# Peptides against a protein of PDB entry 2N1D, part 36

Target 1, 169 residues: chain A of PDB entry 2N1D
Amino acid sequence: EVKVKIPEELKPWLVDDWDLITRQKQLFYLPAKKNVDSILEDYANYKKSRGNTDNKEYAVNEVVAGIKEYFNVMLGTQLLYKFERPQYAEILADHPDAPMSQVYGAPHLLRLFVRIGAMLAYTPLDEKSLALLLNYLHDFLKYLAKNSATLFSASDYEVAPPEYHRKAV

## One batch from the design tools (peptide; made by RFdiffusion4, then SolubleMPNN)

Design b1_p13_4_s3 (from b1_p13_4, 4 letters changed)
Fold by OpenDDE base, seed 2:
Structure b1_p13_4_s3 (fold): chain B 169 residues (1-169), chain A 13 residues (1-13)
Amino acid sequence: as target 1 above (169 residues)
Amino acid sequence: PFEFDPNSDYSTA
C-alpha cells in the first residue's frame, strides 16, 4: 500500500464537494476557470520562486508532469460521482481532443489524491524514489491547502438544470 | 463502472 495523506485542512472540502454534487445536485462549472494545468503551473512557478536548485526545479517539473498525467488518465474512470457522468459525456463530445487537465479544476484534482495511492502501488519505483515522490505530493497538497480559499469555493458550482437532473437520475 | 466513493476516508493506503 502507498499512503497519501490528505491535509486535514482539505478533508472538509472533500465533504463539501460531495455534498454539492450528490446532495445539492450541483455541478462544477466546466470548463474550469482555473484548470488543473494552470494550478500545476502556478505550483511549479511558486517552487521556482522559492529559490530551488536546478535539481529541485527538475524534480518539481517531473512531479507536475506526473500529476497531470495521472489526472488525465484517472479522471473519467476514477474521479467522478455518478451525478457528474452526463456532464463528463458532454465535455467529451464538445472537447474530444482536450486533456481533462485543461477542463477540470481544483476539486477534481484533489479527488485524484484520494485514489492515486493505489495506482502508485503498481509503479516500478524503488523505496527511495517513492518516498521522494510522496514528499512532493504532500508538498503539493500543502500548497493546495495554502491556497484553498481561492481554489475551493462553492461559488464555482451551479445548480444543474432540470433537463440535466432528469437525465442524471 | 466505478464511481468516486463519497464516504471514503479521503486517503489512500
Scores: peptide ipSAE 0.182, ipTM 0.751, DockQ to the pose 0.422; fails the geometry check
Fold by OpenDDE base, seed 1:
Structure b1_p13_4_s3 (fold): chain B 169 residues (1-169), chain A 13 residues (1-13)
Amino acid sequence: as target 1 above (169 residues)
Amino acid sequence: PFEFDPNSDYSTA
């Protein structure tokens, strides 16, 4: 199995995220004020500003594109709690052509890295390519941890209305 | 669809 380690700084957030949704019956506000696309763009720009070579910049762009694609594929099927299903259905109905990376934000993006390792295990990558990918994934996670104060906040959630609760439960 | 696992240790290997 492909191992993707979540930084210790971010593990408590996943617990808080779980609590907000499943126990407190809150929903992450959608569309996100800062969506996955923008987070990935900021990361790419950050890496470019660090004086990387052209080859490194190319690799970063490819990793960003890959993360975006994986997120868009996996969000609806693997990254949602049951309570979030009606919200997702509403998003699909209202924005059928919008990629979820333009709708969802940091909390759901972080959830991707809980599951992505298993998906990568079935991806036909050579050892060198896989190692490089894992390095960048961990680098990105470190970036999220470094910026966690601005990316992860309980204030981005709100209590679901009664009519929603009836649909979800 | 598979629900996100709230009991995960939030890592994968």
Scores: peptide ipSAE 0.169, ipTM 0.742, DockQ to the pose 0.468; fails the geometry check
Fold by OpenDDE base, seed 3:
Structure b1_p13_4_s3 (fold): chain B 169 residues (1-169), chain A 13 residues (1-13)
Amino acid sequence: as target 1 above (169 residues)
Amino acid sequence: PFEFDPNSDYSTA
């Protein structure tokens, strides 16, 4: 399998995220105040501000586009806990054509990197291209870790209403 | 559909 290492600084958040949803029966507030599109845009701008060459900027943009694409494909099928399914269904009903990268935020984006390795294993990339991609993915994860205080907060979750509990299996 | 695994080590190998 393709190894994507989650920074140690972010692993505790994944545990907190799991606890908020599955144990405390809370939901991440949607639409996100800061959605995946915005986070990726901030990352790209951050990389550009560090004095990267044109070629490096191009690579960053392609990686950002790729992350967004994978997120939009995988969110509904791989990145949700069972308790979040009714919320997702409501989002689809209200916004059927909206990319999920415009709806969801940092917590769900981080979940992508838990699963993306398996998807990359089946991607027809040469060794050099795959290594480059992995470097950027890890670089992005490092960026998330640096900004974790603003991106990951339990205050972005709320207790699900009683009506929701009736829908959630 | 696949459900996110709460028992994951939150890394892929």
Scores: peptide ipSAE 0.177, ipTM 0.750, DockQ to the pose 0.442
Fold by OpenDDE base, seed 5:
Structure b1_p13_4_s3 (fold): chain B 169 residues (1-169), chain A 13 residues (1-13)
Amino acid sequence: as target 1 above (169 residues)
Amino acid sequence: PFEFDPNSDYSTA
């Protein structure tokens, strides 16, 4: 079993995210002010600016690409609450050719890491590659935690209109 | 779809 640990600093965000959507019937504003692509780009640039004494910049780029790919594959089927389905359908209709990493933001990206471990368990990776990947995934999560003040905010959510509520139930 | 589990540690094990 592949275990991806969510930093304790970020667990409250998952709870708040759930509460905003399922209990308060709010929606994350889309397209995101800061989308997944931008977050991953900032992380990559941050790692590059640190010098990378081990010359592992290529690994960062590969991890970023991998996270983006997994997000785009899993968002529609694995990372949405039922209440968010009509919004997702509208996004698909309005942006049929856009990857979801250009539409959604930090809250949904964080949800990926709740599920990605199980997916990796069924992905053929050698032991060494998997260990390296897990290290970078945890490193990225720590980056999210460090920048949580700018990435996670309840103000990025809004109350769904009555028309939406009727079709979401 | 993603389901919230209040008993989860919010990690995959």
Scores: peptide ipSAE 0.113, ipTM 0.734, DockQ to the pose 0.640; fails the geometry check

Design b1_p13_4_s4 (from b1_p13_4, 6 letters changed)
Fold by OpenDDE base, seed 4:
Structure b1_p13_4_s4 (fold): chain B 169 residues (1-169), chain A 13 residues (1-13)
Amino acid sequence: as target 1 above (169 residues)
Amino acid sequence: DLVVDPNSDYSTA
């Protein structure tokens, strides 16, 4: 498996996120006030503002696009706890053509990086490309950690109503 | 370190 290191600052959040959903039976409020698309856009703009070269900007854009694509592919099948499945189903029903990167936010985006390594392990990338990708992924994760105060909050979750519990296994 | 599987209802250290 390809190792994607989660910043130590964000590891506790993954636990809190897990706890909020699975133990406290809460749901992240959807659609997210700040969705994945917005977060990625902010990151790209942040990198551009740092005076990157054209090639580096291109690389950032490609990485952002890649993260977005992976997120949209993996969200429904690999990034949701069982308790969140009914919510996801409702989102799909209401917004069948909307990419999940426009619906979900930072917590679910962070979950991607727990699983993306396994996906990359089956992707034909040369060592140099993989190293470069990993560098950008880690850079992005560092960005998330830097902005964690505004991106990750338990206040973005709400207690699921009893009727939802009946839908959730 | 705790490992949280985002697709499962548990975490492990």
Scores: peptide ipSAE 0.176, ipTM 0.792, DockQ to the pose 0.120
Fold by OpenDDE base, seed 2:
Structure b1_p13_4_s4 (fold): chain B 169 residues (1-169), chain A 13 residues (1-13)
Amino acid sequence: as target 1 above (169 residues)
Amino acid sequence: DLVVDPNSDYSTA
């Protein structure tokens, strides 16, 4: 299995995220005020502003595109807690063709990196490509950690309404 | 280290 290390700074957030959803019965407000697309764009711009070469810029863009694709593929089936399923269904009904990277935000994006390692283990990447990808994934995670105060907040969650609870039981 | 798994309780690294 391919190991993707989550920064220690972000591990507590994953627990808080889990607690907010499963124990406190809250939902991340959707559509996200800052969606995955925007986060990835900010990362790409951040990397470009650091004076990377053209080659490195190209690589960053490919990594961003890859993360987006993986997120969009995995969100519905791999990244949601049971309590979030009705919300997801409502999103699909209201926005059937919208990529989930335009709907969901940082918390769900972070969840991707808990699962992506297992997925990468089955991808036909050569050793050098995989190593490069992992380096960028870890770099991106460090970026998330650096910006965690603005990206991860319990205030972005809200108590699910009573009618939602009835659907979720 | 313990990391919450969206499809389970927890995973470790």
Scores: peptide ipSAE 0.160, ipTM 0.776, DockQ to the pose 0.151
Fold by OpenDDE base, seed 5:
Structure b1_p13_4_s4 (fold): chain B 169 residues (1-169), chain A 13 residues (1-13)
Amino acid sequence: as target 1 above (169 residues)
Amino acid sequence: DLVVDPNSDYSTA
C-alpha cells in the first residue's frame, strides 16, 4: 500500500467532518462556496508565485490535473458517507454535466487523500515518479493545512431537513 | 494515527 500521510493538523478535521455528517446528520452546503477547482487553482498559482522553474510549474499543473481527475472519478463511489448519498443523487439530477470538482469543496477533497493511496498502489508508476508524485501530494496537503482556517469550517454544514431524513439511509 | 473511512462511518485513532 502507498501511504499518503495526512498532516496532523488536518486529522481532527476529518473526525469533525465525519461527526457532522454521520452523527449530527448535517450536510455540507452544495454547491460549495469554494469548490475543488478553485482550491486547486489557488494552489497552482501559489506554487507559481514561489518562483519555481518552468519545469516545476508544468509538474504542478499535471499534479493538479491528476488530483482533479481522481476526485471526479472517486467522489460518488468512494468519498461519501451513506447519509450524503441522497444529496449526491440530487446533484446529479440537477447538474448532470457538472464535474463534482465544481460542486464539492475542501472537506470532500481532503477525504480523497484518505483513499488515494490505495489507488496509487495499482497505478503503473516507477519508483522515482511515485516518489515525486507523493512529494507533491504531501506538499498540497501542507497547503491545505496552512489554509485550514478558511477551507474547513462547521459553518459550511447545515442540518438536513426532515424530508431528507425520510429518504436518507 | 487517526483513520476515517468515508464509506463505512468508521473512525479509529
Scores: peptide ipSAE 0.162, ipTM 0.790, DockQ to the pose 0.123
Fold by OpenDDE base, seed 3:
Structure b1_p13_4_s4 (fold): chain B 169 residues (1-169), chain A 13 residues (1-13)
Amino acid sequence: as target 1 above (169 residues)
Amino acid sequence: DLVVDPNSDYSTA
């Protein structure tokens, strides 16, 4: 099993995110004011600004591209709570050609790392390559933790309107 | 260890 460790400081946020959606019946405001594409771009720029020129098999840009691809593939089928499914359907109808990394934001991106380990288990990577990838994923999660005050906020959620509740049942 | 699994019930491990 490929295990991706979530930083301890981000675990409480996953609980808050779950509570906002499933118990408080709120929805993350879409399209996100800061989408996944932007977050990944900021990370890449952050790594470059720190002079990370290590000669490794995986470049930062390749890691970013990989995270983006996995997010876009997994969002609709792996990362949404039941209450969010009608919202996702509306997004698909309004933006049929847009990748979900341009619509969703940090909370849903963090959810990816709860599930990505299972997907990586079936990826044909040698031991060395997998170790390097995991190091980058953990490094990215550390970046999210460092910037959690600006990336994760309950104010980015809103109470679902009565019309939505009818669709969700 | 608190674990929230997307698209599933909240659980503790």
Scores: peptide ipSAE 0.173, ipTM 0.788, DockQ to the pose 0.130

Design b1_p13_5_s1 (from b1_p13_5 with V2L H3V L9V)
Fold by OpenDDE base, seed 2:
Structure b1_p13_5_s1 (fold): chain B 169 residues (1-169), chain A 13 residues (1-13)
Amino acid sequence: as target 1 above (169 residues)
Amino acid sequence: PLVGPPEDVPPID
């Protein structure tokens, strides 16, 4: 089985995120002040600034594109708690053609990596390609951990109003 | 249908 290890620094955030949404009945403010697209762009630029070769730069871009694609595919059906579904429905109604990577931010992106391993298990990748991909995924997660202070904050959540509770399932 | 992460426990690996 393909397993993507979440950095220990980020595991507490997954707990906080879960608590904020499911127990405290808060919602991540949307659209995100820093969306998934921008996070991935910053990562790519970060890697470029580190003096990567052309081939490595290309690989980073491909990984970024892949992460974005997986996020956009999985967000709606795989990454949301039940309490977030009315919010998601509103986003879809207001921005039907917008990729969710332009709406959601770091917390939801991190949730992807909890689930992506299972998805990769069904992807026909050769051993070398899979190893390379996993290396970059772990590298990206390490980047998220390094920048966690700016990417993950409870202040990006807000208490859902009473009317939201009434329409929440 | 929407699956989502488990809600009775935090989603951790």
Scores: peptide ipSAE 0.275, ipTM 0.878, DockQ to the pose 0.110
Fold by OpenDDE base, seed 5:
Structure b1_p13_5_s1 (fold): chain B 169 residues (1-169), chain A 13 residues (1-13)
Amino acid sequence: as target 1 above (169 residues)
Amino acid sequence: PLVGPPEDVPPID
């Protein structure tokens, strides 16, 4: 299996995110103040400002596009806890034509990387391409870790109201 | 159809 290592700095956040949703019955405030599209754009601009070659810049754009696509495909069906499903349904009703990368933020994006390794194992990539992709994914995760103070905060969550609990699983 | 992360333990890789 393809292994995507989550930085140790971000592992505690995955635990906190899990606890906030599943145990404390809180919800991430949506739409996100800083959505996935914005995070990926900032990363791409960050990489481009670091003196990369044209080829490297192209690769960054492709990686960003790939992450966005994976996120948009997987969010609704693979990344949400049961408690979050009513919220997702409301989002779909309010934003029927918007990709979820424009609605959700860093915590849900990070959840993607817990699952992406298994997906890549079934992706028809040659060894060299896979290695390159993995390098960029790890680089992006390091970027998230570097900016974790601004991207991950329990204050972005809120206690779900009683009426939400009545329809939540 | 909807398969979320495991909920009995934190999702750590």
Scores: peptide ipSAE 0.316, ipTM 0.891, DockQ to the pose 0.110
Fold by OpenDDE base, seed 3:
Structure b1_p13_5_s1 (fold): chain B 169 residues (1-169), chain A 13 residues (1-13)
Amino acid sequence: as target 1 above (169 residues)
Amino acid sequence: PLVGPPEDVPPID
């Protein structure tokens, strides 16, 4: 079993995000003011500013690229609540060639880490590679927790209009 | 095809 530990500080946000969407019937404002690409770029720059070696910098870039790829692959099929599907369909119709990492933001990125462990269980990685990856994933989550006040806010959500409710499942 | 986060409970690990 591959387990990705979510920092305790971020678990309440997962609950709030869940509540905002599924119970309060709100939607995250899209396109995100701070998209996944930007968050990952900030993380990479943060790590590089710490005086990492060339090898560490290379590893960070690979991890960022990997997270981005996983997010773009999984967003539409794994990370959305049913209520968010019409919104996603609209995004696809309006921006068919845009990667979702340029559209969605921190809340959906955090959702990825709830699911990524199970996905990694089906990924052919040796123990050393997996351990290294997990270390960076946990490091990234720690970064999200440290910056949670600016990355996660209920004010980034809005009440869905009545016409949206009619087409939402 | 589409399998989102659990909706009956908060999606926590």
Scores: peptide ipSAE 0.326, ipTM 0.891, DockQ to the pose 0.113
Fold by OpenDDE base, seed 1:
Structure b1_p13_5_s1 (fold): chain B 169 residues (1-169), chain A 13 residues (1-13)
Amino acid sequence: as target 1 above (169 residues)
Amino acid sequence: PLVGPPEDVPPID
């Protein structure tokens, strides 16, 4: 088992996100005003602006790329609540070749980190690579927590229309 | 094959 600790500041948001979707039957507005790609880019730039070495910059880029890849792989099959599936189907129809990291935003990205630990447990990584990755994953989560006020907002969700409810079952 | 987060409780593990 690979444990990825979610910052305590972000746990309430996971609850709110869960509540908005599953209980209040709202949908996160898509495409996101700030998608996963941009969040990761901002993080990378933030790290680079802090005077990191070339090697550290390389590591950040690799981590960003990895997070993006995992997100794009896992979004459709691992991160969506049942209520969100019709929306996802519509996104696929409208943007068949777009990676989901260009469509979805911070809330869904945060959901990834709830699940990514289990996925990493089955990923063949050497101990050093895994340790480095985990360090950056936690660092990135701290970054999300630090910027949570701008990244997470209930105003990014909207009440699903009646026609959506009918097809969401 | 779609396995989302649990819906009966918040995903805060």
Scores: peptide ipSAE 0.346, ipTM 0.897, DockQ to the pose 0.101

Design b1_p13_5_s2 (from b1_p13_5 with V2I H3V L9V)
Fold by OpenDDE base, seed 1:
Structure b1_p13_5_s2 (fold): chain B 169 residues (1-169), chain A 13 residues (1-13)
Amino acid sequence: as target 1 above (169 residues)
Amino acid sequence: PIVGPPEDVPPID
């Protein structure tokens, strides 16, 4: 098992996100005003602006790429609540070739980190690579927590219309 | 198979 600790500051958001979708039957507005790609880009730029070495910059880029890849792989099959599946189907129909990292935003990205530890446990990584990855994953989560006020908002969700409820079952 | 977050409790583990 690979444990990825979610910052305590972000746990309440996971609860709110869960509540908004599963209990209040709302949907995160898509495409996101700030998608996963942009969040990762901002993080990378933030790290680069802090005077990191070339090697550290390389590591950041690799981590960003990895997070993006995992998100795009896992979003449709691992990160969505049942209520969100019709919305996802619509997104696939409207944007068949777009990676989901260009459509979804911070809340769904945060959900990834709840599940990514288990996925990494089955990913063949050497100890050094895994340790480095884990360090950056936690660093990225700290970044999300630091910027949580701008990245996470209930106003990014909207009440699903009646026609959506009918097809969401 | 589709395995989303748990829906009976918040996914905070």
Scores: peptide ipSAE 0.398, ipTM 0.911, DockQ to the pose 0.103
Fold by OpenDDE base, seed 2:
Structure b1_p13_5_s2 (fold): chain B 169 residues (1-169), chain A 13 residues (1-13)
Amino acid sequence: as target 1 above (169 residues)
Amino acid sequence: PIVGPPEDVPPID
């Protein structure tokens, strides 16, 4: 099975995110102040600024595009806790054509990487391609860890109002 | 079907 290792620095955030949503009944503020698109763009620009070759730059762009696609496909059906579903429904109603990578932010993006390994296991990639992809995924996660102070904050969550609780499953 | 992260425990690898 394809294993995508989450940096140890980010594992506590997954716990906090889980706690904020499922136990404290808070919601991540949407639309995100820094959405997935912008995070990926910053990563790509970061890699470019590091003096990558043209080929490496192309590879980064492809990886970014892939991450974005996977996120947009998986967010609604794979990455949300039950408590978040009414919020998601509201987002869909208000922005039916907007990709979720323009709405959600770092916490939900991080959740993707908990699940993406299983998805990649069913993707027909050759050994070299898979190794390259995994390297970039881990590189991106390392980038998230490096910037975790600005990307992950409990202050981006808010207590759900009573009316939200009433409509929550 | 919708399959979100586990809710009884933190979703860590």
Scores: peptide ipSAE 0.362, ipTM 0.903, DockQ to the pose 0.113
Fold by OpenDDE base, seed 3:
Structure b1_p13_5_s2 (fold): chain B 169 residues (1-169), chain A 13 residues (1-13)
Amino acid sequence: as target 1 above (169 residues)
Amino acid sequence: PIVGPPEDVPPID
């Protein structure tokens, strides 16, 4: 089993996000003011500014690219609550060629890390590569926790209009 | 198939 540990500081946000969408019937405002691409770029720059070696910088870039790829692949089929599906359909219709990492933001990115462990279990990685990847994933999550005050806010959600409720499952 | 986060409970590990 591949387990990605979510920092305790971020677990309450997962609960709040869950509540906002599934119980309060709100939607995250799209396109995100701070999208996944930007968050990953900031992380990469943060790591590079710490005086990493060339090898470490290369590794960070690969991790960022990997997270982005996983997010773009999994968002539509793994990371959305049922209530969010009409919104996603609208995004696809309006922006069919846009990667979801340019549309969605921190809350949905955090949801990825709840699911990514199970997905990695089906990925052919040797023990050394997996350990290295897990280290970077945990490091990234620590970064999210450190910047949680600016990345996660209920004010980024809005009440869905009545017409949305009629088409939402 | 579409399999989103759990909706009956908070999606925490």
Scores: peptide ipSAE 0.374, ipTM 0.905, DockQ to the pose 0.115
Fold by OpenDDE base, seed 5:
Structure b1_p13_5_s2 (fold): chain B 169 residues (1-169), chain A 13 residues (1-13)
Amino acid sequence: as target 1 above (169 residues)
Amino acid sequence: PIVGPPEDVPPID
């Protein structure tokens, strides 16, 4: 299996995110103050400002596009805890034509990387291409870790109201 | 099908 290592700095956040949702019955406030599209754009601009070659810039754009696509495909069916499903349904009703990368933020994006390794194992990539992709994915995760103070906060979550609990799993 | 993260333990890879 393809292994995508989550930085140790971000592992505690995955635990906190899990606890906030599944145990404390809180919800991430949506739409996100800083959505996935914005995070990926900032990363791409960050990489481009670091003196990369044209080829490297192209690769960054492709990686960003790929991450966005994976996120948008997987969010609703693979990345949400049961308690979050009513919220997702409301989002779909309010934003029927919006990709979820414009609605959700860093915590849900990070959840993608817990699952992406298994997905890549079934992706028809040659060894060299896979290695390159993995390098960029790890680089992006390092970027998230570097900016974790602004991207991950329990204050972005809120206690779900009683009426939500009545329809939630 | 809908398959979310495991909920009995934190999702640590």
Scores: peptide ipSAE 0.382, ipTM 0.909, DockQ to the pose 0.113

